# Peptides against a protein of PDB entry 4N78: the designs that were tried, part 28

Target 1, 186 residues: chain A of PDB entry 4N78
Amino acid sequence: HFQVICRLLGYQGIAVVMEELLKVVKSLLQGTILQYVKTLMEVMPKICRLPRHEYGSPGILEFFHHQLKDIVEYAELKTVCFQNLREVGNAILFCLLIEQSLSLEEVCDLLHAAPFQNILPRVHVKEGERLDAKMKRLESKYAPLHLVPLIERLGTPQQIAIAREGDLLTKERLCCGLSMFEVILT
Target 2, 155 residues: chain B of PDB entry 4N78
Amino acid sequence: MAELQMLLEEEIPGGRRALFDSYTNLERVADYCENNYIQSADKQRALEETKAYTTQSLASVAYLINTLANNVLQMLDIQASQLRRMESSINHISQTVDIHKEKVARREIGILTTNKNTSRTHKIIAPANLERPVRYIRKPIDYTILDDIGHGVKW

## One batch from the design tools (peptide; aimed at target 1 L169 E172 R173, target 2 T113)

Design b2_p15_5_s4 (made by RFdiffusion4, then SolubleMPNN; from b2_p15_5, 7 letters changed)
Fold by OpenDDE base, seed 4:
Structure b2_p15_5_s4 (fold): chain B 186 residues (1-186), chain C 155 residues (1-155), chain A 15 residues (1-15)
Amino acid sequence: as target 1 above (186 residues)
Amino acid sequence: as target 2 above (155 residues)
Amino acid sequence: DLVERAEELVREVME
């Protein structure tokens, strides 16, 4: 469904959604979550040392349970704070999945456009001579498909301009070097 | 433009009128030929005259139809050419607009992107002034409703 | 004969 969302929204729609999500996340973080964190810091034990291993796992657990009793018993933590954290988490995951889906779409577009843009894959041939021959053959095969040179030869100035711009837009994709998710994490 | 106008306003209507007039004239000629044959003492001559008129009439009608048809075809060709030109212009405009929209969209989404190689060092600068906690309660969005739309992959 | 002549005339006019 994320793929469908990406297709439906396009770059502009995705941008709008992402911006709004960021606002929501920011609001949650700076608002309710921050307040709860402050409260939690106040009730957090000042001194919480690791008990001796001789107490065993159950004893250690009971120790921490006792030390964190006030936090554990804080009902709003479970009901409100955790819910807000879930919302933030969901937003982050949503952004990640959207970016991944968008990247897939972009890669597909790049692959489909490649023959028309003189972007040829490196043919993995073990022997150098064979590689050159194959590459040359491949270049020759797809040479007639090069859109921009074709339009430059046969098209009007307006068509040439459009073709060049279209070519550039097709080549320049986010997946080539940009990340939205990193921005979201900051 | 002038040629098309002449075809529409003068040539084609004129051709249609000519055909109509030809029809009426042919009827008169037919009546004449019939009467002439009946009244003529020389039936052979009358028949030959009728044949001549028939041949001439047929040729005339054929010419008129051909001329009219050619004019109509020419008109259609001109119109088709005009439509093609208009379509081309519209397409160019549309493409230009689409490119522009795409550029705008790219800029917008670009603001939300960073270079993958940029060091994660962007410290979340905590705003100096702690905004008062605003309680935001949102219902989870069910995205599964979109799973049946299109040929998308279910995640 | 008449048909042939008519056809010829038509051809001449159509040319």
Scores: peptide ipSAE 0.019, ipTM 0.686, DockQ to the pose 0.005
OpenDDE base, seeds 1, 2, 3, 5: peptide ipSAE 0.006, 0.013, 0.016, 0.012; ipTM 0.706, 0.706, 0.707, 0.711

Design b2_p15_6 (made by RFdiffusion4)
Pose (drawn by RFdiffusion4):
Structure b2_p15_6 (pose): chain A 186 residues (1-186), chain B 155 residues (1-155), chain P 15 residues (1-15)
Amino acid sequence: as target 1 above (186 residues)
Amino acid sequence: as target 2 above (155 residues)
Amino acid sequence: PVFLSTFQEGREERE
């Protein structure tokens, strides 16, 4: 699903959705969640020590039950507090997962562009062979596929300018050195 | 474009009227052969001149049509090439707009991004100078090696 | 750090 969502939305669609999810998270954190956090903070026990081991685990469980009774009995703890937090969590997960799908989408695009952009994989080296001497030979094999230099050789200035822009857009992808989840959290 | 204007404004309309002139001039020439036969004292001679005019009329109508047909074809060939150049220009405009729309989309998502500081190194990196193997040499106990440290006491 | 010009304008706007 995320794979399809990435393809259909593109960069502009994904960006707007992320910007809108930030507004939703902001609305919830500074809204209903904040209201309930302030309310439950008062219902909270002002102080609460961690009992020594001596008291034993059954007596510690009893102690936490009494100290946190008002939290355990709070009627809207699930239907509201947990619900709102779940929505914020899902919004964060969407941003993370959608970025991962976008990275996969970009890397595949780059793999198909590599033949037309003079990008060769490492070649096997036998005895008496140097990669320096061989990679340059392989580059000659795929020389007719190098798009930009061919158009600069036979193309019109208009075709050349357009080729340079398209080549730049094809080789520059977010997965080359950029990320978003960090900015989302910040 | 100059050849097209010449075809559309003069040569086609002109060659076309020259055809209409043939329409009117031939009906005159048909009457003349009839009259020249009637006035003719020599019916055989007048028939041979009618035949001459018939053959000349045929050669003329075929020439006028051929000339006009070549012009119409040249006009269509030029117009076909115009559409060919125009489509090429429209395609470049389309490619340019697509590059622009993509730049706008990437600018929009670029706001939500930062550098991912990732690097690549080796599993093991040996030091520039490996530790020299130090030979063992016996030397006596010396109770004076600390005399220069702090407030020593020499003996 | 890898410089990517098509995304750089958006980063400058944010900064």

Design b2_p15_6_s1 (made by RFdiffusion4, then SolubleMPNN; from b2_p15_6, 7 letters changed)
Fold by OpenDDE base, seed 5:
Structure b2_p15_6_s1 (fold): chain B 186 residues (1-186), chain C 155 residues (1-155), chain A 15 residues (1-15)
Amino acid sequence: as target 1 above (186 residues)
Amino acid sequence: as target 2 above (155 residues)
Amino acid sequence: PVYLPLFEEGMKERR
């Protein structure tokens, strides 16, 4: 599903969606969630000492439950605040999954384009085969597929320009060194 | 452009008119030949003349048809070539626009990106000194110390 | 660091 979304939206659509999600997240964090957090901080007991270990785990839990009773019983916390947090979480996950899917698509595109861009795959040399000979064979095999040189030789100036731009666009991908998710986390 | 226009406006219509005129002329020739045959004392000569006129007329019509057909074919070829050129131009523009849009999109998404922090995998410097495996003698954890804290029902 | 000029232009705009 995410792959389909990535294909459908492209870079432009993904950018727009992510920007909007970031706005929503920011709004939730700075608005409703912040207000709830502030309210919760106000109702937090100022002095909450660790009860003596003599009360045992159940007693300690009950103690903390009692101290936090007002917070736990705050109905709006469970219904509204947690929902907002869930929305934030979902947004983050969505962004992560979109980025992952996009990266996969980009890698696939790069792999498919590689033979046309004079990018040779790493050759596994079996025992007894010369790496150099195999590489030369591969180079010779794919040499006619080099798109930009081919177009430069046979194409019009306009076609050459388009081919070069296309080559650049094909080579430059986010997966090569950029991350969106890190921006979302900040 | 000029050649196509000439074909469309002059040559092909002219050829069609010529062909139509040839039809009327053929009828006249036929009438003439018929009358000539009836009136001629030498029927054999009249027949030979008719044959000659018929051959000439057919050759003329064939020529007109061939010329017209060739002009139409030429017209179609020119039009096809023009369409191909137009298509090429449109494709070029379309590709240029798409490339531009893609560049804009990449700039926009770039705003939302940062360099991947290559976490320098700190070379886990294997401590040179193989710390002697301290034989962890599993001392049985005596949980009886916890018996006094919980309502442990002394089953 | 892989240089990606098309995206980096956007990154600079953010800063």
Scores: peptide ipSAE 0.350, ipTM 0.788, DockQ to the pose 0.669
OpenDDE base, seeds 1, 2, 3, 4: peptide ipSAE 0.348, 0.338, 0.336, 0.340; ipTM 0.784, 0.781, 0.782, 0.780

Design b2_p15_6_s2 (made by RFdiffusion4, then SolubleMPNN; from b2_p15_6, 6 letters changed)
Fold by OpenDDE base, seed 5:
Structure b2_p15_6_s2 (fold): chain B 186 residues (1-186), chain C 155 residues (1-155), chain A 15 residues (1-15)
Amino acid sequence: as target 1 above (186 residues)
Amino acid sequence: as target 2 above (155 residues)
Amino acid sequence: PVHLPVFEEGMRERE
């Protein structure tokens, strides 16, 4: 599903969606969630220490539950605040999944373009085969496919310029070193 | 362009007119030959003249057709070449626009990107001293201050 | 680090 979305939206569409999601998240965080957090902080127990480990995990849990009972029982917290947090979480997950899907698409594009860009795959050498010989064979096989040199040889200046630009855009992908998700987390 | 214009405006129409006129002339020649044959005392001579005129007429028509055909072919070749040039130009523009759009898109998404960083994991440190349990004192909390915040369902 | 000029242009605009 996310792959389809990525293909449909492209870079521009993804950017727009991500920007809007960021706005929504920002709105949620700076609005309702912030107000709830401020209120909760005001009513938070001033002194809440870790109980002794002798109480065991259930006892410790009950202790903290008791300390926070009034907060936990606040209906608006469960319905509004937690729901908003869920929305934020969903937005983050969406962004993550979109980025992952986009990365996959980009990798596929890079792989498909590689033969045309003088990028040779790693060759598996069997016993008794020379790596150099295999590489030379591959080079010979793919040499006619090198698009930019081919166009530089046969094309018009305009075509050459377009080919170079296209080559650049083909090589540059987000997955090579950039992350959107990290921006979302900040 | 000048050549194409000449073909379209002068040569081809002229050829068509000439061919049409030849039809009229052929009819006249035919009538002449027929009358000449009927009126001539020397029918053999008249027949030979008819043959000559027929041959000449056919040759003339053939020439006109050939000339016209060649001009039409030339016109089509020029037009085909022009179309190819136009197509090339359109493709160039289209590709340029696409590249530009792609660059814009990449800039837009680039705004939302940063260099990949390695995340630091936080170590959880256990407290060194066991603290005594603090007795819980329940204090009433007024949450009414939040009633006007958000659109969630109240339970 | 891989240099991605087109994307980085956008990054600079954000900063």
Scores: peptide ipSAE 0.350, ipTM 0.792, DockQ to the pose 0.485
OpenDDE base, seeds 1, 2, 3, 4: peptide ipSAE 0.346, 0.338, 0.331, 0.339; ipTM 0.785, 0.782, 0.784, 0.782

Design b2_p15_6_s3 (made by RFdiffusion4, then SolubleMPNN; from b2_p15_6, 7 letters changed)
Fold by OpenDDE base, seed 3:
Structure b2_p15_6_s3 (fold): chain B 186 residues (1-186), chain C 155 residues (1-155), chain A 15 residues (1-15)
Amino acid sequence: as target 1 above (186 residues)
Amino acid sequence: as target 2 above (155 residues)
Amino acid sequence: PVHLPSFEPGMEERR
């Protein structure tokens, strides 16, 4: 699903969705969540000392339950605050999954474009074969597929310009050095 | 442009008119040949004359059709060339717009990105000897080992 | 850091 979303939205659509999600998250954090956190801080016991070990595990649990009774019984905390936290969590997960899906798509694009851009994988060399000779053969094999040189030779100046720009855009991808998720966490 | 206009406005319509006129002329020639054959005392001579007129008429019609056909073909070639040029221009504009849209989109998403902290991944020097992948036999984690660790109520 | 000029804001202003 996330791969399809990435393909449908493209860079611009993803950017818009991410910006809106960030606004929503900010609104939730600064609004309802902050208010509940403040309220919780006010009702939090000022002094919560470790009970004596002599009370045993059940007694200690009861002690903490009693100390936190007001918090546990706060019904709105479970229904509203936790729901908002879930929404924030879902938004974060969404952003992460979108970035991962986009990265996969970009890698696929790079791999598909590689033969046309004179980007050759390192080939496995069998015993007795020279890597250099094999690479040269591979280069020679794919040389006719090099798009930019081909267009530079056969195309109009306008076509050459477009081909160069297209080549650059094809090579430059977010996955090569940029992260959106880190920005979302900040 | 001048050549195409001449073909469309003058040569092709002119050729069609000529062909139509040829039809009326052929009818007159046929009538003449028929009447000449009926009235002539020398039927063989009349037949030879008819053959001559028929050959001439066929040659004339063939010439008119050939000329018209060539003009139509030439017109179509010129139009096809014009369409190809127009298509090329449209494609160029389309590609330019697409590239521009892509650049704008990339700027927008770029605002939402930061540089990946390239942890200097130490060059994983592939060990020279590919140790045979030891078949990772997943031993089931025996959690019973933890049964004696902790204040669990021994029932 | 991999420089990706196409993703940087304001690149059109320099042409």
Scores: peptide ipSAE 0.028, ipTM 0.694, DockQ to the pose 0.380
OpenDDE base, seeds 1, 2, 4, 5: peptide ipSAE 0.017, 0.186, 0.020, 0.018; ipTM 0.692, 0.781, 0.687, 0.698; seeds 2, 5 fail the geometry check

Design b2_p15_6_s4 (made by RFdiffusion4, then SolubleMPNN; from b2_p15_6, 6 letters changed)
Fold by OpenDDE base, seed 1:
Structure b2_p15_6_s4 (fold): chain B 186 residues (1-186), chain C 155 residues (1-155), chain A 15 residues (1-15)
Amino acid sequence: as target 1 above (186 residues)
Amino acid sequence: as target 2 above (155 residues)
Amino acid sequence: PVYLPVFEEGMKERE
């Protein structure tokens, strides 16, 4: 599903969606969630000393439950806060999944374009075969498929310009060194 | 453009008209030849005249058809060439627009991206002092101590 | 560092 979304939206659509999601997340974090956090901080006990270990696990738990009673009661009553947090989480996950799907699509595009762009796959050299000979053979095999040189030889100046730009755009992909998710996390 | 216009407006219509007129004339010639043959005392001469007129008329029609056909072919070639040029222009514009849109899109999404922090491979500074591999004598964990605690079926 | 000039233009606009 995310792959289809990426294909349909393209870079422009993905950018718009992510920008809007970031706005929503920011709004939730700075608005409702912040308000809840502030309220929770107000009801938090200022001094919470570790109970003596002599009380055992049940006693310690009861102690903390008592100290945090107001917080727990508040949190249980305020389901809206958890809903907002869920929305934030969903937005983040959505961005992550979109980026992953986009990366996959880009990698596929790069792989498909590689033979036409003089990008040769790493050849597994079997023992005893010269790497150079195999590479030369591959180069010779794919040489007729190199689009930009072909167009430069046979095409009009306008076609050459378009081919070069197209080649550049094909080679330049986010997956090559850029991350959107890292921006979302900062 | 001027050549195409001449073909469409003058040469082809003119050729069609000429061919039509020639057809009408052929009928007249045929009637003349028929009457001449019937009325002539010298049938051999009349036949030769008919052959001459027929040959001339056929040659004329053939010429007109050939000329018209060539003009039509020329017109079609010019139109085909124009269409190819238009197609090329449209494709060029379309590609230019697509490239531009793609660049804009990439700039927009680029705003939302950052360089992947290649985790600096922390040079695992090999600690200078190779701590002597403490021979971890794997003492075999004697699991027999657990035999008495669980409901394990004593075999 | 992979040079992606078209994307980098957008990145510069953010900074």
Scores: peptide ipSAE 0.283, ipTM 0.780, DockQ to the pose 0.642
OpenDDE base, seeds 2, 3, 4, 5: peptide ipSAE 0.273, 0.268, 0.269, 0.253; ipTM 0.776, 0.778, 0.776, 0.777

Design b2_p15_7 (made by RFdiffusion4)
Pose (drawn by RFdiffusion4):
Structure b2_p15_7 (pose): chain A 186 residues (1-186), chain B 155 residues (1-155), chain P 15 residues (1-15)
Amino acid sequence: as target 1 above (186 residues)
Amino acid sequence: as target 2 above (155 residues)
Amino acid sequence: SFLEMLKELAEEALA
């Protein structure tokens, strides 16, 4: 699903959705969640020690039950507090997962562009062979496929300018050195 | 474009009227052969001149049509090439717009991004100078090696 | 899409 969502939305669609999810998270955190956090903070026990080991685990469980009774009995703890938090969590997970799908989408695009952009994989080296001497030879094999230099050789200035822009867009992807989840959290 | 204007404004309309002139002139020439036969004192001579005019009328109508047909074809060939160049230009404009729309979309998501500081190194990196193997040499106990440390006491 | 466009431009250049 995320894979399809990335393809149909593109960069512009994904960006707006992320910007809108930030507004939703802001609306919830500064809104209903904040209201209920302030309310439950008062219902909270002003102080609450952690009982020594001596008191045992069954007596510690009893102690936490009494100290947190008002939290345990709060009627809207699930239907509101947990619900709102789940929405915020899902919004964060969407941003993370959608970025991962976008990374996979970009890397595949780049793999198909590599033949037309003079990008060769490492070649096997036998005895008496140097990669330096061989990679250059392989580059000659795929020389007819190097797009931009071919168009600069036979193309019109208009075709050349358009080729340079398209080549730049093709090689520059977010997965090359950029990320978003960090900015989302910040 | 100059050859097209010449075809559209003069040579085609002109060659076309020259055809209409043939329409009117040939009906005169048909009457003249009938009159020249009637006035003729020599019926055989007047027939041979009618034949001459018939053959000449045929050669003329075929020439006028051929000339006009070549002009119409040249006009269509030129217009076909115009569409060829126009499509090429429209395609470049389309590619340019696509590049622009993409730049706008990337700029929009670029706001939500930062550098991912990732690097690549080796599993093990040996030091530039490996530790020298130090030979063992016996030496006596020396109770004076600390005399210069702090407030020493020499003996 | 841009990779296909670059291929078309390369074909036009060869033509």

Design b2_p15_7_s1 (made by RFdiffusion4, then SolubleMPNN; from b2_p15_7, 5 letters changed)
Fold by OpenDDE base, seed 3:
Structure b2_p15_7_s1 (fold): chain B 186 residues (1-186), chain C 155 residues (1-155), chain A 15 residues (1-15)
Amino acid sequence: as target 1 above (186 residues)
Amino acid sequence: as target 2 above (155 residues)
Amino acid sequence: SFLEKLLELAEESRR
């Protein structure tokens, strides 16, 4: 699903969606969640000491439950605040999954474009073969596929310009050094 | 343009008129040959004359048809060439617009990104003879990300 | 047509 969304929206659509999500998250955090947190802080016991160990685990739990009884019984906390936190969490996860999906698509594009852009993968050298010789063979094999040089030789000036720009756009990808999710977390 | 105009306005219409006139003339020739054959005492001579006229008429019509056909073909070739040029122009414009839109989109998404803090891995070895244009790239491209994925791709 | 007339003429010549 996220892959389809990435393909459908493209960079422009993804940017718009992420910006809107950030606005929503900000609104939730600074609005409803902040208000509830402030309220909770006000009702929080001023002094909550660790109970004696003689009470055992059940007794200690009961102690804390009693100390936090007013908070636990606050119905709006469960219905509104926790729901908003869930929404924030979902938004974050959504952004993460979109970025991951986009990265996969970009990697695939890079892989598919590599033979046409004079990018050769690491090759396995068999016994008795030299790396340089094998690389030279691969270079020779893929040389006719190099698109930009081919168009520079056979194309019009306009076609050459388009090819160069297209080549650059094909090479430049977010997955090659950029992260969106880190920005979302800040 | 001048050649196409000449074909459309003069040569092709002229050829069509010539063929129409030829139709009328051929009918007259046929009538003449028929009458000549009926009236002639020497039927053999009349037949030979008819054959001569027929041959000449067919040659004339064949010439007219061939000329007209060639002119029409030439016209179509010129028009096809013009359409191809127009198509090429439109394609170039379309591609330019698409590239521009993509650049704008990338700028917008770019503001939502930061550099990854990753360790450098082994780089993909490029051929020594790189014929790619040298252009400024805003962000460094690390193709090492492809190293783990490339194992599944048969080259 | 001219061709038809020629054919008719040829047939007449054979008679």
Scores: peptide ipSAE 0.021, ipTM 0.608, DockQ to the pose 0.008
OpenDDE base, seeds 1, 2, 4, 5: peptide ipSAE 0.021, 0.020, 0.017, 0.020; ipTM 0.623, 0.632, 0.628, 0.622; seeds 2, 5 fail the geometry check

Design b2_p15_7_s2 (made by RFdiffusion4, then SolubleMPNN; from b2_p15_7, 5 letters changed)
Fold by OpenDDE base, seed 5:
Structure b2_p15_7_s2 (fold): chain B 186 residues (1-186), chain C 155 residues (1-155), chain A 15 residues (1-15)
Amino acid sequence: as target 1 above (186 residues)
Amino acid sequence: as target 2 above (155 residues)
Amino acid sequence: SFLQKLLELAEESRA
């Protein structure tokens, strides 16, 4: 599904969706979540000492349950705050999955373009064959497919310009060195 | 443009008219030859004359048809060339627009991106041995390196 | 007929 979304939206559509999601997340964080956090901070016990290890895990849990009883019993936390946090989480996950899907699409595009851009795949050399000889054969095989040089030789100046720009756009992909998710996390 | 117009408005219609006129003339020639053959005491001479007229008439008609056909073909070639030029122009505009849209889109999404910290952790330990300048074998761009960046769903 | 002879002549002219 995310792959289809990436294909349909393209870079512009993805950008718009991510910007809107960022706005939503920001609104949730700075609005309702912040308010609940402030309220929780006010009701939090000022001094919460670690219980003695002698109480064991159950005793420690009971201790914290008692200390946080007012917080746990705060019904609005479960209904509103946690829902908002879920929404934030979903937004983050959505962004992550979109980025991953986009990266896959970009890689596929790069792979498809490679024969036309003088990018040769790594050839598994069988034992005894010279890597250089195989590479030369591959270069010779794909040489007629090199689009930019072909157009430079046969095309009009306008076609050459378009081909060069297209080649550049094809090579410059986000997956090569850019991350959207890191920006979302900041 | 002028050549195409001349073909469409003058040469082809003129050729069609000439061919039609030739039909009426051929009918007259045929009638003449028939009457001449019937009336002539020397049937062989009349036949030779008919043969000559027939050959001439056929040659004339063939010439007219050939001329007309060539003009039509020329017209079609000119039109095809014009269409190809138009198509090329449209394609150029379309490609220019698409490239522009893509550039805009990339700028927009670019604002939402940061450079991946490629932790240069792997010090390419330059092998100590000054191996001979290995001819820059264009190492095929191993796009599998991108496989590690793409969180392939490990099943 | 005269027409048949003309047709024959036309065919001979193509040979």
Scores: peptide ipSAE 0.025, ipTM 0.632, DockQ to the pose 0.010
OpenDDE base, seeds 1, 2, 3, 4: peptide ipSAE 0.023, 0.017, 0.020, 0.024; ipTM 0.630, 0.640, 0.615, 0.634; seed 1 fails the geometry check

Design b2_p15_7_s3 (made by RFdiffusion4, then SolubleMPNN; from b2_p15_7, 4 letters changed)
Fold by OpenDDE base, seed 5:
Structure b2_p15_7_s3 (fold): chain B 186 residues (1-186), chain C 155 residues (1-155), chain A 15 residues (1-15)
Amino acid sequence: as target 1 above (186 residues)
Amino acid sequence: as target 2 above (155 residues)
Amino acid sequence: KFLEMLLELKEESLA
């Protein structure tokens, strides 16, 4: 699904969606969640000492449950605050998955474009074959596919400009060095 | 443009008219030949004359048809060339627009991106100590160790 | 050759 979304939206659509999600997340964090956190901080016991280890894990849990009883029983926390946190979480996950999907699409595009851009795959050299000879053969095989040089030789100035620009755009992908998710976490 | 216009407005219509006129002329020639043959005392001469007129008439019609056909072909070639030029222009515009849109889109998404912190791959300083390649002694995996963990039926 | 022949015949018909 995310791959399809990436293909349908493109860079612009993804940007718009992510911007809107960021706004939503910001609104949730700075608004409702912040308010609940403030309220929780007010209700939080001022002095919560670690119970003695002698109480064991169950006793410690009961102690904390008792200390936080008012917080746990806060109905709005369960219904509203947690829902908002889920929404934030979903938004984050959505962004992550979109970025991952986009990266996959970009990698695929790069791979598809590679033969046309004089980018040769690393050839697995079988034992006994000279790497250089194999590479030269590959270069020779794909030489006719080099789009920019071909257009530079045969095309109009306008076509050459478009080809160069297209080549640049093809090479410059987000997956090569950019992260959206880091910005979102930011 | 002038050539195409000339072909469309003058040459091709003119050729069509010429063919039509030739039909009328051929009919006249045929009538003449028929009458001449009937009236002539020398039937052989009349026949030879008719043959000559027939050959001439066929040649003239063939010429007219060929000329017209060539003009039509020329017209089509010019039109095809014009269409190709138009197509090229449209494609150029389309590509320019697409590139522009892509650039805009990339700028928009770009503002939402940061450089991946390429964690400087700390030069894995190969520990100076050439740890002697521990001879991988393939110890046979004693699977009997797993016998106690699984619900295997103790026989 | 045929076209040339036709052209020749045309020229002959016009003479």
Scores: peptide ipSAE 0.024, ipTM 0.697, DockQ to the pose 0.012
OpenDDE base, seeds 1, 2, 3, 4: peptide ipSAE 0.017, 0.022, 0.022, 0.021; ipTM 0.690, 0.693, 0.685, 0.694

